# Peptides against a protein of PDB entry 4GMN: the designs that were tried, part 305

Target 1, 375 residues: chain A of PDB entry 4GMN
Amino acid sequence: RYANITLLALVTLASIGTDFQETLVKGNQGSRESPISAADEEWNGFDDADGDAMDVDQKSSSGEDQEEDYEEIDVKEDDEDDDDDSITSEMQADMERVVGADGTDDGDLEDLPTLRELIQTAVPQLIRLSNLPIDSDESLTIQSHALSALNNISWTISCLEFANGENANIHNAWYPTAKKIWRKTILPILEADSADLKLATQVTSLAWAVARVLHGETPTDGNPHRKFISLYHSSKQQAGGNSNSIEEPEDPFQGLGVKCIGVVGSLAHDPAPIEVNREVGVFLVTLLRQSNNVPPAEIVEALNQLFDIYGDEELACDKEVFWKDGFLKHLEEFLPKMRTLTKGIDKRTQPELRTRADEALLNLGRFVQYKKKHA

## One batch from the design tools (peptide; made by RFdiffusion4, then SolubleMPNN)

Design b2_p29_2_s2 (from b2_p29_2, 22 letters changed)
Fold by OpenDDE base, seed 5:
Structure b2_p29_2_s2 (fold): chain B 375 residues (1-375), chain A 29 residues (1-29)
Amino acid sequence: as target 1 above (375 residues)
Amino acid sequence: SDLEEIRQSVREYQRFLTLKQLEASRKSL
């Protein structure tokens, strides 16, 4: 199961690496429409081409209009089943090792060469490319692909179990890189205060993936939780006004609102500052109180974040926030509303949303009962 | 384009992963 997770994540990385490479190549090569068959080129990380600027001498060749009769090369579409060989044998081997590796406490990725190259070589370059000056549609496209690649790497790594010291080598290698993504890619984009909801959705998705590993150890500089809460509210104001707003993703769980909740929830975990935890906890509980105007998927995510943040009674946030700010009362008062909300979701048209809402309702009942026994 | 199908399969899979892991982490409670 984890092997297939890591597999498709590396496929995802390879695919985005290809898209990214194509975008860079198209930017540097003018009008030659030669479809480079993007098939089998392994995503060779950006070689630091210290390419000496070859002085291509401006020979002003007055090209006479030779109508070269480009013979229609009847490129037989050999329907070669593009066997989705986007996963190198090395990537497959790394994935099998990640799934089979009993906890080596050593932060060495010697036995995981593909993952090592992704973390050490690819990610630093993707961070650089996500920070290019935006001066053209091409630079916007490059940024979008770099963010997509970083998102997919980060989601992939966030899919590994790190509990009980599992995958400690990968965690230790990723942790400083995840902090670098946060400080060098996520924060600068959030500080630029762009009205671009597409960019905001991409950076919020990346931020969620990174925060799912870093949790409360995510850098708190500039109070990023407040920026994501602000983005949540701004996204709701824009959706109400313009019919040409970004098509709400067909998937209710891929919405910007869900992503914002996922980020701020992850940021609020121990050892987050108690005031960060409080501001996030109050935001999440406020969504439950306003649930009549909140999409069901956002309610499901908000509940799940509340369970994950406040599930441990030994944490400082249990006493200083959950009990002190009276969250149990709000959760108990929400239980009948959640039953009504969940029953209102059609199993035929929205089977996944209904399943996730049924699970969240069950967990809410258990969580309220747990907290009442530990009161 | 095949590239958009790959991007879509990737998005669908990231979704599936996120959903399955959120299901897995919550089953350990």
Scores: peptide ipSAE 0.016, ipTM 0.544, DockQ to the pose 0.064
Fold by OpenDDE base, seed 4:
Structure b2_p29_2_s2 (fold): chain B 375 residues (1-375), chain A 29 residues (1-29)
Amino acid sequence: as target 1 above (375 residues)
Amino acid sequence: SDLEEIRQSVREYQRFLTLKQLEASRKSL
C-alpha cells in the first residue's frame, strides 16, 4: 500500500518537476530571444587623424611622497551568521517530545530510500522554490508549482497512519520537515496577505496537509489559526460580490472554506494552546449555528473536526472549552438541521457529499449521545 | 502533449489523494 502511494507521489512530483523544468526552460529561452540585435554598428573606419605629437615637457615635479600611515582599522566583520537554522529551543523540546519514544527510531529511512529522497532532497528544494522573492510572473509560477509539489507530498504523507507509533520512522523523518514547511513556506505566504485567492487556496491546502500530521504541535507563532479564520471569512465575502465564477471546485471538499476548516481544526488538537482551541471551537460551532448559509461540505468538515478535537474527555479542552462554552447544546440543536441538510443533498448528483453527510449525521448523533453520558 | 498527460496524471493523483483523505478521515471516527 505505502509503495503505491509513494510511487504516485513520485510520479506527481516528477510530473510537477517536469512542468517546472519546462517553465524554467521556457523562461531561460525567453530571455535568449531578446534579439541580440547585432547592432551592426558598422565600425566606421578609424580615420587616421594626424594628431600632432605635442611634446609634453615632462616637468619632473618632485612631489614629496607623504607616507600617510593608514592605520589598517581591522574591521572585524562580526559575521553574525544568523544561522537561524538553529533548531529553536522550542523545536528541540518538540523534537525531544517526539524522540521520547525509545531512541532507536531516529527517522532512519534506510528501508524507504524513495521516501528518504523525497523528504531529505526534494522537499528542501521545494521549500526554497516556494520562498523565492516574487518579482515576476515566472517566480509566481515557480512558487505555485513548488506549493503544488509540497501539497501532494504532504498530503501523501498525511494519509499514512501514525497513531499508536505506526510508521514512527516516517513520522520522525517528516516531523521536522513539516515544521520547516510551516515556518519557511506557509507562514511567510500567509503573512504577505496576498489578495491572490489561488495562492491562498494552494497554501491553505498545504497547511492542511501539514497540520494533519503536526496537529496541535504545529507552530503557533503569529496565531495562524486566526489568519485562516480571517481567510475563511474573506473568501465568503469575495464569492458573494463578483459573480465571476471562481470556478467552484467540482469537488465540494476542495473548496477554500473546507480547507480553512481542515487547517484550523487540525491546529486546535491537543497539545494546542487552550485559547487556540477555544477560538477554533467557537468558530466551528458558529458555522453550525449559521448552517443555512454554509456549504454542506464545510459543515461536514466542521463536524468531523469537532468530533476529533473534543472526542477525548481526558483532554483539557473538553472541560475548559467544550463543557465550559456549552458546545453540547449547540451540537444537539444542530442535529435536526443536519438531518434536513443531509436529506437535501441529491445522491445522484453529489453521491460523495451525500455519503459524507450521512456519516457525519450518524456520528453527530453518536457524539451527542456520548457527551450526554459523560456530562 | 506531454504537458497534458502530466496535467492529467496530476489531476488523477489529486483525485486519488482526495479519495485517500476521505478514507483516512473515515477511520479516525
Scores: peptide ipSAE 0.018, ipTM 0.545, DockQ to the pose 0.035
Fold by OpenDDE base, seed 3:
Structure b2_p29_2_s2 (fold): chain B 375 residues (1-375), chain A 29 residues (1-29)
Amino acid sequence: as target 1 above (375 residues)
Amino acid sequence: SDLEEIRQSVREYQRFLTLKQLEASRKSL
């Protein structure tokens, strides 16, 4: 009983994260819809074919009046309050504020009460539930749902723009909580060295969401980048041997390999230690060198991470890692391979993967040209 | 069962989130 109620509450919290993100996306799309003039494409009305109304005279069968006095059991339809999983008017108002307001207040969420309650009330409970001793299938289920809810909230927040001091109030409120998720939820699970690939996938997804906000300020305790690189390699070794169909997620970007790349890429951003940046950069460049044996989605993610890490020439990692370790040569040598890889993706069967590979190929060409001019 | 529908909605959401995550990582370029 209590486990099922806790499970329902965790799922509801995960759903609230959904609706919040959908609203953020709708709000961000509405701001980009400059009124493209609806060209009045004259919908050529197809001709009204005069289909004859056949008068089917279905006969009045006279079945008899048995007056059985069914006592109206006044079943009070308990109005199942359709817990309208609709975005509450308060959540909608919070989303409209997040999309529209350069919040100037340092960590004050007075204007964002729903987001405040998610960060201050819900997340601390989810962290607690994710850290329960695993002694039963019920405790494992609770942990999994707590991780899912934390993932959903963390990813939703990571979809906000924090560049140039945008949403600074939300960033400042989230930042200590994100560090707490990292230290209390992510690190302990990574240190437990569990053979559970489902748990590893959940914690890696959460780690990516958290690291997308913390970047190089992510706690370096226990060299987490090496743990995720190790997890990447371990996941590849297991996929080759046991026909235990871990159903490769139908979405190629949901794979554990992509998630590991996303985490370690995010961890390598400035102000990450140069050695962390180097180890990650070498890992990513090594994936490109081994591209014949790497899924296209992982190549796309590895490229995007390399662009984000090394896009700024003013950063210490540009001189100390990118140029010093000769990454430009590896990227240039990869260009023809990326063209072949991208062309090999069927647009009909994998339209998203193809689109993202076409984008990554374009950006790779631009990035190589940029770096060659600044050499 | 309500719990399986719930698990399905959470899985669909995790998929949706990761798609949006990938969209958001594109905005930083």
Scores: peptide ipSAE 0.019, ipTM 0.577, DockQ to the pose 0.047; fails the geometry check
Fold by OpenDDE base, seed 2:
Formats: sequence, C-alpha cells, structure tokens
Structure b2_p29_2_s2 (fold): chain B 375 residues (1-375), chain A 29 residues (1-29)
Amino acid sequence: as target 1 above (375 residues)
Amino acid sequence: SDLEEIRQSVREYQRFLTLKQLEASRKSL
C-alpha cells in the first residue's frame, strides 16, 4: 500500500514536471518566436557606453533566394479537446503575487504554500527514495521515478530568473535543498560507477538542473566535473560499439553528451575553483577543436557554456584561464567551422537545432569581437 | 487527500513557472 501510493505520487510529480516541460515546449512552438531557453539569451555583449553602433555592413550577398512557393500544408490541428485546464483564480493570484513580490530576503515562502510544501515536504522524501538500496526491480523503478520527479522540480526552479536578486525568496528556500540533492542523490549515484546509461542520463539531467542554480557554488567534493567529463567520453565509446545504441533522442538537446556539457559548464562558473574552471574550459575548447566528430547540439551547448563562463572580464577565470590558455584564438579559428556546421543543418528536419546553431554562430562572432576589443 | 492537494498544488505552481519563464524569455529579447 505505501509503496504504491509513493510510486503513484512519484509518477504524478514526474508527470506534472513533464507536462510543465511539454507546456514550455508547446508554448514556445505556438509562439513563432524560437524556443529561446532562458540559457539561450542572445549574448549582446556588455554595453560599452560609447554607442558607436558598429554598422556591421552585412553585405548580404543577394543570393536570389528563389521563393519556392511551398504550398501551406493546412495541417488541420485536430481540435483535441484542450481541456482548458484554466488557470485557477488562485493560481492567477499566486502568479500576480510572484510578479509583484519585491525581493524580501527571508527565504520565507509564506505567499507560496505550494512551493514551500514541494521544497520542504516532497523533495526530502524524493531524495530519500532516490537513495534507497537497489535490491529489486521495484527499488530501481522507485529510484527512476524519484529522479524524474527531482529532475522536473529542479528544472522548473532553474528556469526562474535569480539574477539581480530576483525571486530571492525562492532561491534562498531552494539553495539548501539543491545542495542536499547534489550531496545525497547525485554524488552517490555518480560514485556507484553504474554502467546503466539510463540512470546516468537521469542523474546527469538532474545534475544540470541543480547546477544551473548552484553554479560554481556546487559542492566540489569528489571532483564531480571530472566524473561528468569521464561520463561524456564513456557515453561516446559505448554509442560506437553496440547497435542497441540508446535511440538518439529525437531531440538532439536531450542527449547525454549535451547534458554532460551543461553540467560541467554550470560547475565552472565563478566562484568555482580556477582549476575546475580550467579543466572544464579546456574540455569545451577541445570539443570545438574536434568539432568534426562532435554532434552539432553539443557544439551549440559548449559555445553557450563558454560565453556564460567567460563573458565577464572582471572574473578571475578570464585572466587566469581564458587569456592564459589562449581560448580566443581557438574561438576565432572555430568561426568558419561553425558557419559550415550551421549551414549543414537542414532547417526542415532539424529546425530547432538550426535556430540554436544560428544564434550560437551569431553570439560567437559577437563574443570574438568583444574579446578582441578587451585584449 | 493531502497527497492530491499536494499534486494539485504542484501542478498549479508548475503552470505558474511556465508562464514566468515565457515572460522572462520575452523580456530578455
């Protein structure tokens, strides 16, 4: 009885978080605006106060784009009854409260009882369930569902803006719980050295979501960045051998390689130890150098992580790693390769990958120009 | 049941976060 209720609770928490991710994806698909993940903010550089808008004379070579009149295939959206799962008036009121909540520092979620119960009551139970001894297929199923629920909750929270003290109450409530997830769920699974790629993918996805909030304040105990780099390399070796390759996820950004890059990138942010930053930065730049053998989605993620890590010149990692290890040269040498890579992505078969590659290419150009001005 | 109330509460909060993320993504453009 308790096991079935727990399993049902876990499945429901996991489904709710999937429905959330799907609603994000659908909400982004319904908007003709590309799904810019909050991590895919167009890197505009730092505003140099001198408003000389460099007229980037994009001599668009007027290639005669033959307007091939592609017939609008009127895809009848079957009006499946969107159960107009109407935002309850209470949800609207809670939404208005979180929009209007001036950053009261106390980490008190008095105005967010739902989130409070999720963080304080549900997550500690999920951590416990994810860390059960695996002695049966039932315990493995419980662990998988607990990891899925933790993943969805952690991703959801990681999608909130916390810059400039925004959502500080949520951040302060989540932060100690995120550290507990890391220490009690993620690290023990990474240390178990399981050959289970499904479990590795689940824990890596969770680790990315947690690391997107903790950044360089993620616990460095046991050098987790090296474990994820090792997992990245191991995943590439296994995919090459057995024809029962885990079907490459239909979404190229859901791959274990992308998730490993996202984790290690997030772990390398200030105030991460400079040696952790260096090892990650060298790993990411090495992917760009080896780009002919790296999936495009991993290149996009590696670029975004490099921009986020090394965008700020005031950080110790800029002088101690970026400039010392000559990363600018590698990024500049990668520009023509990125243009070729991006142009090689079919807009019809992989529209999201193409859009994110076009954005990453644009940002790479801007980033290289910025770093050249600040050399 | 307390569990169904927690589930409903979690669904409500996730919808809220979806909308906030969509709003945040629109403000950074």
Scores: peptide ipSAE 0.017, ipTM 0.524, DockQ to the pose 0.030

Design b2_p29_2_s3 (from b2_p29_2, 18 letters changed)
Fold by OpenDDE base, seed 3:
Structure b2_p29_2_s3 (fold): chain B 375 residues (1-375), chain A 29 residues (1-29)
Amino acid sequence: as target 1 above (375 residues)
Amino acid sequence: SALEEIKESVRRYQRELAKLQLEASRREL
């Protein structure tokens, strides 16, 4: 009985986290109308050719067009207002405030009551649930649902812009909670060294969402980047042997390999210890060198992480890792391989993967040119 | 609202978890 009420509450919290994410994505897609660069179609001025248009008097033939009275079948579109009763007016109002908020000062989440309740009330309970002793299949199920709810909430928050002091109120409220998720949920599960790939995938997804906000300020205790690198390699060894492949997720970007890359990439950002940055950077560059045996989605993620980590030349990691370890050469040598890889992706069967690979290829070319000018 | 049902489910769950923790602590004594 208790387990069922718990599971229902956790499923419902996970659903709220999803509905929040969907609302945020829809709202942010509306505000990210990329300025359609009006292609200045240079309307090449039609030359004023002076041609005397002769007055051809063509006769009005009065064809009796039969008014076929097409009965406009008033298809009442039953607007099934799928009032998707999942999104409360309070949640919608919170998302509209977050999407429309120019950088709000160091404020309490007074204006964001639903988000405040998620961070302050729900998440501390989900952390407690994820830390229950595993003594039964029911406790495993509770942990899995708690991790799913934490994942959805953490991903939703990680989709907010925090650069340049944007959403500082949300960042400041989330940051201590994110550190608590890391220390209380993620690290204990990683240290337990479970052979459960499902649990490993859930904790890695959560770790990525948390690390996307904490970046290099993520607690380095126990060298978690090495645990995720080890998990990456272990996942590749298992996929090669047992036909009990966890069905590769239909979305190539939901794979455990991509998630591991996303975590370690996020962990390597400034102000991460230079040794952490180096170990991650070497791992990512090694994936590019071994690209013939690496899924395209993992290559795309590894490239994006390398651009984000090493995009700023003022950071200590630029001098101490990027230049010192000769990463530019490896990126330049990878350009022709990336062109081949990207061209090998079928636009019809994998349109998203192709788009993201085309973008990553473009960015790789720009990044290599940038770094060559700043050498 | 779905949110009030959740807040109530969470509050019920907190109370039941606290009972289970109290019962577990009483079994270790």
Scores: peptide ipSAE 0.022, ipTM 0.522, DockQ to the pose 0.018
Fold by OpenDDE base, seed 2:
Order: sequence, then C-alpha cells, then structure tokens
Structure b2_p29_2_s3 (fold): chain B 375 residues (1-375), chain A 29 residues (1-29)
Amino acid sequence: as target 1 above (375 residues)
Amino acid sequence: SALEEIKESVRRYQRELAKLQLEASRREL
C-alpha cells in the first residue's frame, strides 16, 4: 500500500519532470536551439576591447543556385490552441517575481514556495528512495522512478542561468541538495559497479544534471571522473559485443557516451583539481584524435566541453593543462576532420546533429584563432 | 495529502521555470 503510493508519487514526479523537459523542448522548438544547446552559445571568446571586426572575408563561393523549386508543403500546423489557461494569475505573478527579483543574496526561497517544497521536502525523499536496499523488483522499480524524478528536477534546475549571480537564491538553495544527490545517490550507485546499462544511463544523466550546476565544486571523493571514463569505455565495448540492439536513442545526444562526456567535462571546470582537469582534458582530446571511431554527437559534446573548460586563459588549467599538454595543436589538426565529419551528416535525417555540428565547427575555428592570438 | 500538494507544487514550479527559461532565451536573442 505505501509502496504503491510512493511509486505513484515517483511516477508523477518523473512525469512532471518529463513534461517540463518536453515543455522546454517544445518551447524551444519555436527557437532552433534545444535547451541543451542553449548552453552552446556561440563562443565569442573574451571581448578584447579592441573592436577590430575581423572582416572574415566569407568568400561566398557562389555555388550555382540550382533553384530546385521544392513545393512548400504548407503543413498547416493546426494551431490547436490548447489554451490550457491553467496558468493561474498566481503562477504568472510568481514568474514576474522570479524574472524581476534582483539577486538578493539570501538563498531564501520565500517567494518560491513551490521550489522550496520541491528542494526541501521532495528531493530528500527521492534521495532516500534512490538509495534503498535492492531486495525486490519493486525496490528496483522504486529506485528507477526516484532516479527519473531526481534527473528531471536536476535537469530543470541545471537549465537556469546562474552566471553573473542570476537566480542566486535558487542556486544557493539547490547547491547543498545537489551535493547531497551526488554523495547519497550518484556515488553509491557508481560504487556498486552494476552491469545494468539502464541504471548506468539513469545515474549518468542525473550526474550530468548535477555536475552542470556544481561544475568543479562537485565532490571529488572516489575519483568519479575515472568511473565515468571507465563507464564510457565499458559502454563502447558492450555495444560492440551484444547484438541486442540497445536501441540507439533516436536522439544521438541522449546516448550514454554523450552523457559520460558531459559529466566528466562538467567535473573538470575550475576549481576542479588540476589532476582531474588533466585526466578529463586528455580523455576529451583523445576522442578527437580517435574521431573516426567516435559518434558525431560525442565529438560535438567533447568540443563544447573543451571550449567551456579552456575558454578562460586566467584559469590555472589553461597554463597547467591546455598549453603544457599541447591541446591547441590537437584542436588545430582536428579542424579539417571536423569539417569532413560535419559535411558527412545528412541534414534531412539528422537536422539537430547537423546544426550542433555546424555550430561546434564554427566555435572550434574561433577557439583555435583565439588561442593562437593569446599564445 | 502532503504528497498531492507536493505534486501540484512541482507542476506549478515546472510551468513557471519553463516560462522563465523561455523568457531568458528571448532576452539573449
């Protein structure tokens, strides 16, 4: 009886989190940028105050416009205005308060009672449920649903802007809870070394969402970056051996490999230990060197993580890892390969992967030029 | 029940956060 109520609660929390991710994805389907790609802002470098607009002479090679007059199939999007007018005036007023709340330093979610209740009441129960002794199929189901709910909540929060002190109240309320998820849910599951790829995918997705907020402040206890690198390699070995189609997720960015890269990339940000940063940076650069055997989505993610980790020249990892280990040479040597890889992605069958690869290629060009200027 | 209130609370928060993210993405464009 309690188990069924708990399961229904977890399914509902997970569903609510999925409906949220779907609402983010649908809200962003009008804008070409997925909420995961909204972190993939065009890497403009650091603004050197000298506005020498590099006139990148885009010699538009005038490839002949063969106007193949493809008839615009006017797919009438039936605007089913499902006016789910269930946006209560109270919700709208809470939104206006969140958008209008200047960064008052107190992590007091007084104005966000719903989020406060989620973080302070729901998440601690989900952590407990995700870390129950596995003694039955029911306990496995409860764990899976608790992980799904934690994943959806953590992803949702990880899609907030926290740079420049934005959403500081939410960040301050979430931060201790995120560390608790890491220590009480993620680490114990990673230490159990389960051969369950489904559980590994769930915990890795959750770990990425948590690490996207904690970055280099993620607890380094037990060298979690090495566990995720090991999981990456193990996942590649298993995919090659068992003809059980682990249905490659229809979305190439939902793959366990991408998730492992996203986790370890996030873990390597400042103030991560230089040894952790180096091991991750070498792993990511090694993927680029081995790109012929790496899925394009993992290359895109590995590039974005490298830009984010090594974008700032003031960070200790720039001097101690990026320059010392000669990463610029590897990135420059990868540019022609990335152009070939990106051009090899069919825009019709994989439009998102192609867009994100075109962006990552552009950013790689900019990043290499930036690092050459600052050498 | 406290659990139904938490569910309703979570739904509200998620709708709010989705709109905030949609507004944030519109300000950066």
Scores: peptide ipSAE 0.022, ipTM 0.515, DockQ to the pose 0.029
Fold by OpenDDE base, seed 5:
Structure b2_p29_2_s3 (fold): chain B 375 residues (1-375), chain A 29 residues (1-29)
Amino acid sequence: as target 1 above (375 residues)
Amino acid sequence: SALEEIKESVRRYQRELAKLQLEASRREL
């Protein structure tokens, strides 16, 4: 009983995050087509495969047609519907305010009661549920759903614009909570070193969502970037051998490899330690050099991360890593390979992957020209 | 209990999601 209602709560909190994300996506369709595909994990409903076939022994009791005059109990539809509309309007108004937040300074989280309750009440409980001792299949299920709910909420918030002080109230409320998710949920699961690739994928997705907001301010304790780089390499070794390969997600951008690249790329942004930035930058550039054995979606993500990390010439990582480690030469040498890779993607079978690869190729050409001009 | 507050928030949200889905379906008609 308690488990099922906790599960229903977690499922719905996951759905909250997804719908908030869809609403943000629809609102943000006017600005940057950031590939928000990472939240369209179709929550395949619980297959209640507990088909306890109640063997209803069809005792063939002969149908005597007793016309029992079922008095039409006029179930008065008690119009208890009115109180439900008010709260619906508040959550919808919160979603519309978050999407439609023109830079009017006055939005305290007091005006976002649903988002406030998600951050202040729901997320702390989800963190607790994700960090329960795993002693049963029920505890595993609770953890998985708590991670899914945290993922969807975190992805949703990561789709908000925080540049130039936009949504600063939401950022300020989320920032300490995001650090708490990282320290209390992500790090403990990464330290448990479980061979469960499904759990690793869920934690990596959550880590990416959190790191998209925290960037280089993500807690560096225990060198988490090295754990995600190790996970990337381990995932590639397992896919080659065991027939229990987690079915490669139909969406090439939902793969564990892409998620690992997204996490480590986000972790390497300023103000990340220069050594963290260097280790990630070398990893990403090494993927480009080995591109013949790397999925196209991972190459697209690795390029986007490299552009975002090294796009600003005023940052310490530009001088101390990008120029010092000779990344421009590797990017320039990769241009003809990227043209070949992009042309090899069929526009009919993989239209999204082709579009994102065409954009990444265009941006690579521009980035190389920019860096050559500023050399 | 914090779990009951979450359950109530969750039930509110499921009803809202259902309304948004109904509105979305009405806009496709």
Scores: peptide ipSAE 0.018, ipTM 0.527, DockQ to the pose 0.025
Fold by OpenDDE base, seed 1:
Structure b2_p29_2_s3 (fold): chain B 375 residues (1-375), chain A 29 residues (1-29)
Amino acid sequence: as target 1 above (375 residues)
Amino acid sequence: SALEEIKESVRRYQRELAKLQLEASRREL
């Protein structure tokens, strides 16, 4: 398990590094006009050994067929037992340490040096770059890459299981850094209220990844849930007016609307303030009521968020929001609409969307039955 | 600069990735 996390973190960072490299190379080609001496420290990228294709000058020398009998030199394979066992020992020792240490060790990623270096070294630098003053197209490009990097790292970490104390060391190391990303990167960009939909999509994706780990412990300062709800509505108004084909992402679950729902849903989990929970819950239930004009992927995400937020009857939000605001009635009234919506999704063209909608429909039926028994 | 610190960090990770990829390929053989 841990070796796969380290590999995922490395692949993620290598992808980030490659995207960043390509942009620095493209930026350096464009910046030939700006006399800002970015120090010509030749970033010798890896010498791609341009294999100089030796122009094998096919001199067709018609040299005669001398059958030189090459005597079969019986090269004895001396089985040099190369003791290549040494390099496997340290990584095998790291794998064995991770299985054995039942230690309540403080969030010491000693066994995950790459993930430690990501969280402790790379992420703080990416946060700094995402906060640079925007004074040039270059600074916008740097911000976009820093956000992409933070997004990929945060998503990779948010895909880990943290329930039941799994990966607690990673959770404990990430948690303060995730709060720092939220406060230093996400909130300032959301407060700048830029009309840039690309930047808004990047920051919303990052916000979802961060909020998937922090949940209701995400900082509520400045009511960020309202900003994401506003962004959701603004994105729908723009899509209806300008036939600027923002290429609908090939994956319907990568849409800005789904991301906004994912963020606000995650923000509404316990221990979120009841008023934050209520505003989000009302937003999500309103999407179901307006489902005729809502993409199926957003309905699936809104349902999943509602199940996760209100699945526990012991939580204050169950009594104070779910029951008080009459959400059960809206979910029950939505059941036949969800059946129609799910059946309308073509299994051949959108197999994933259909599968997730079939699951969400099944869960909606179960959830409504559960809540009716506990009424 | 913060940019140079990141470039150096990225180069460090690319080296660690290359090691891990080499080790992963050796286990499939």
Scores: peptide ipSAE 0.019, ipTM 0.533, DockQ to the pose 0.023; fails the geometry check

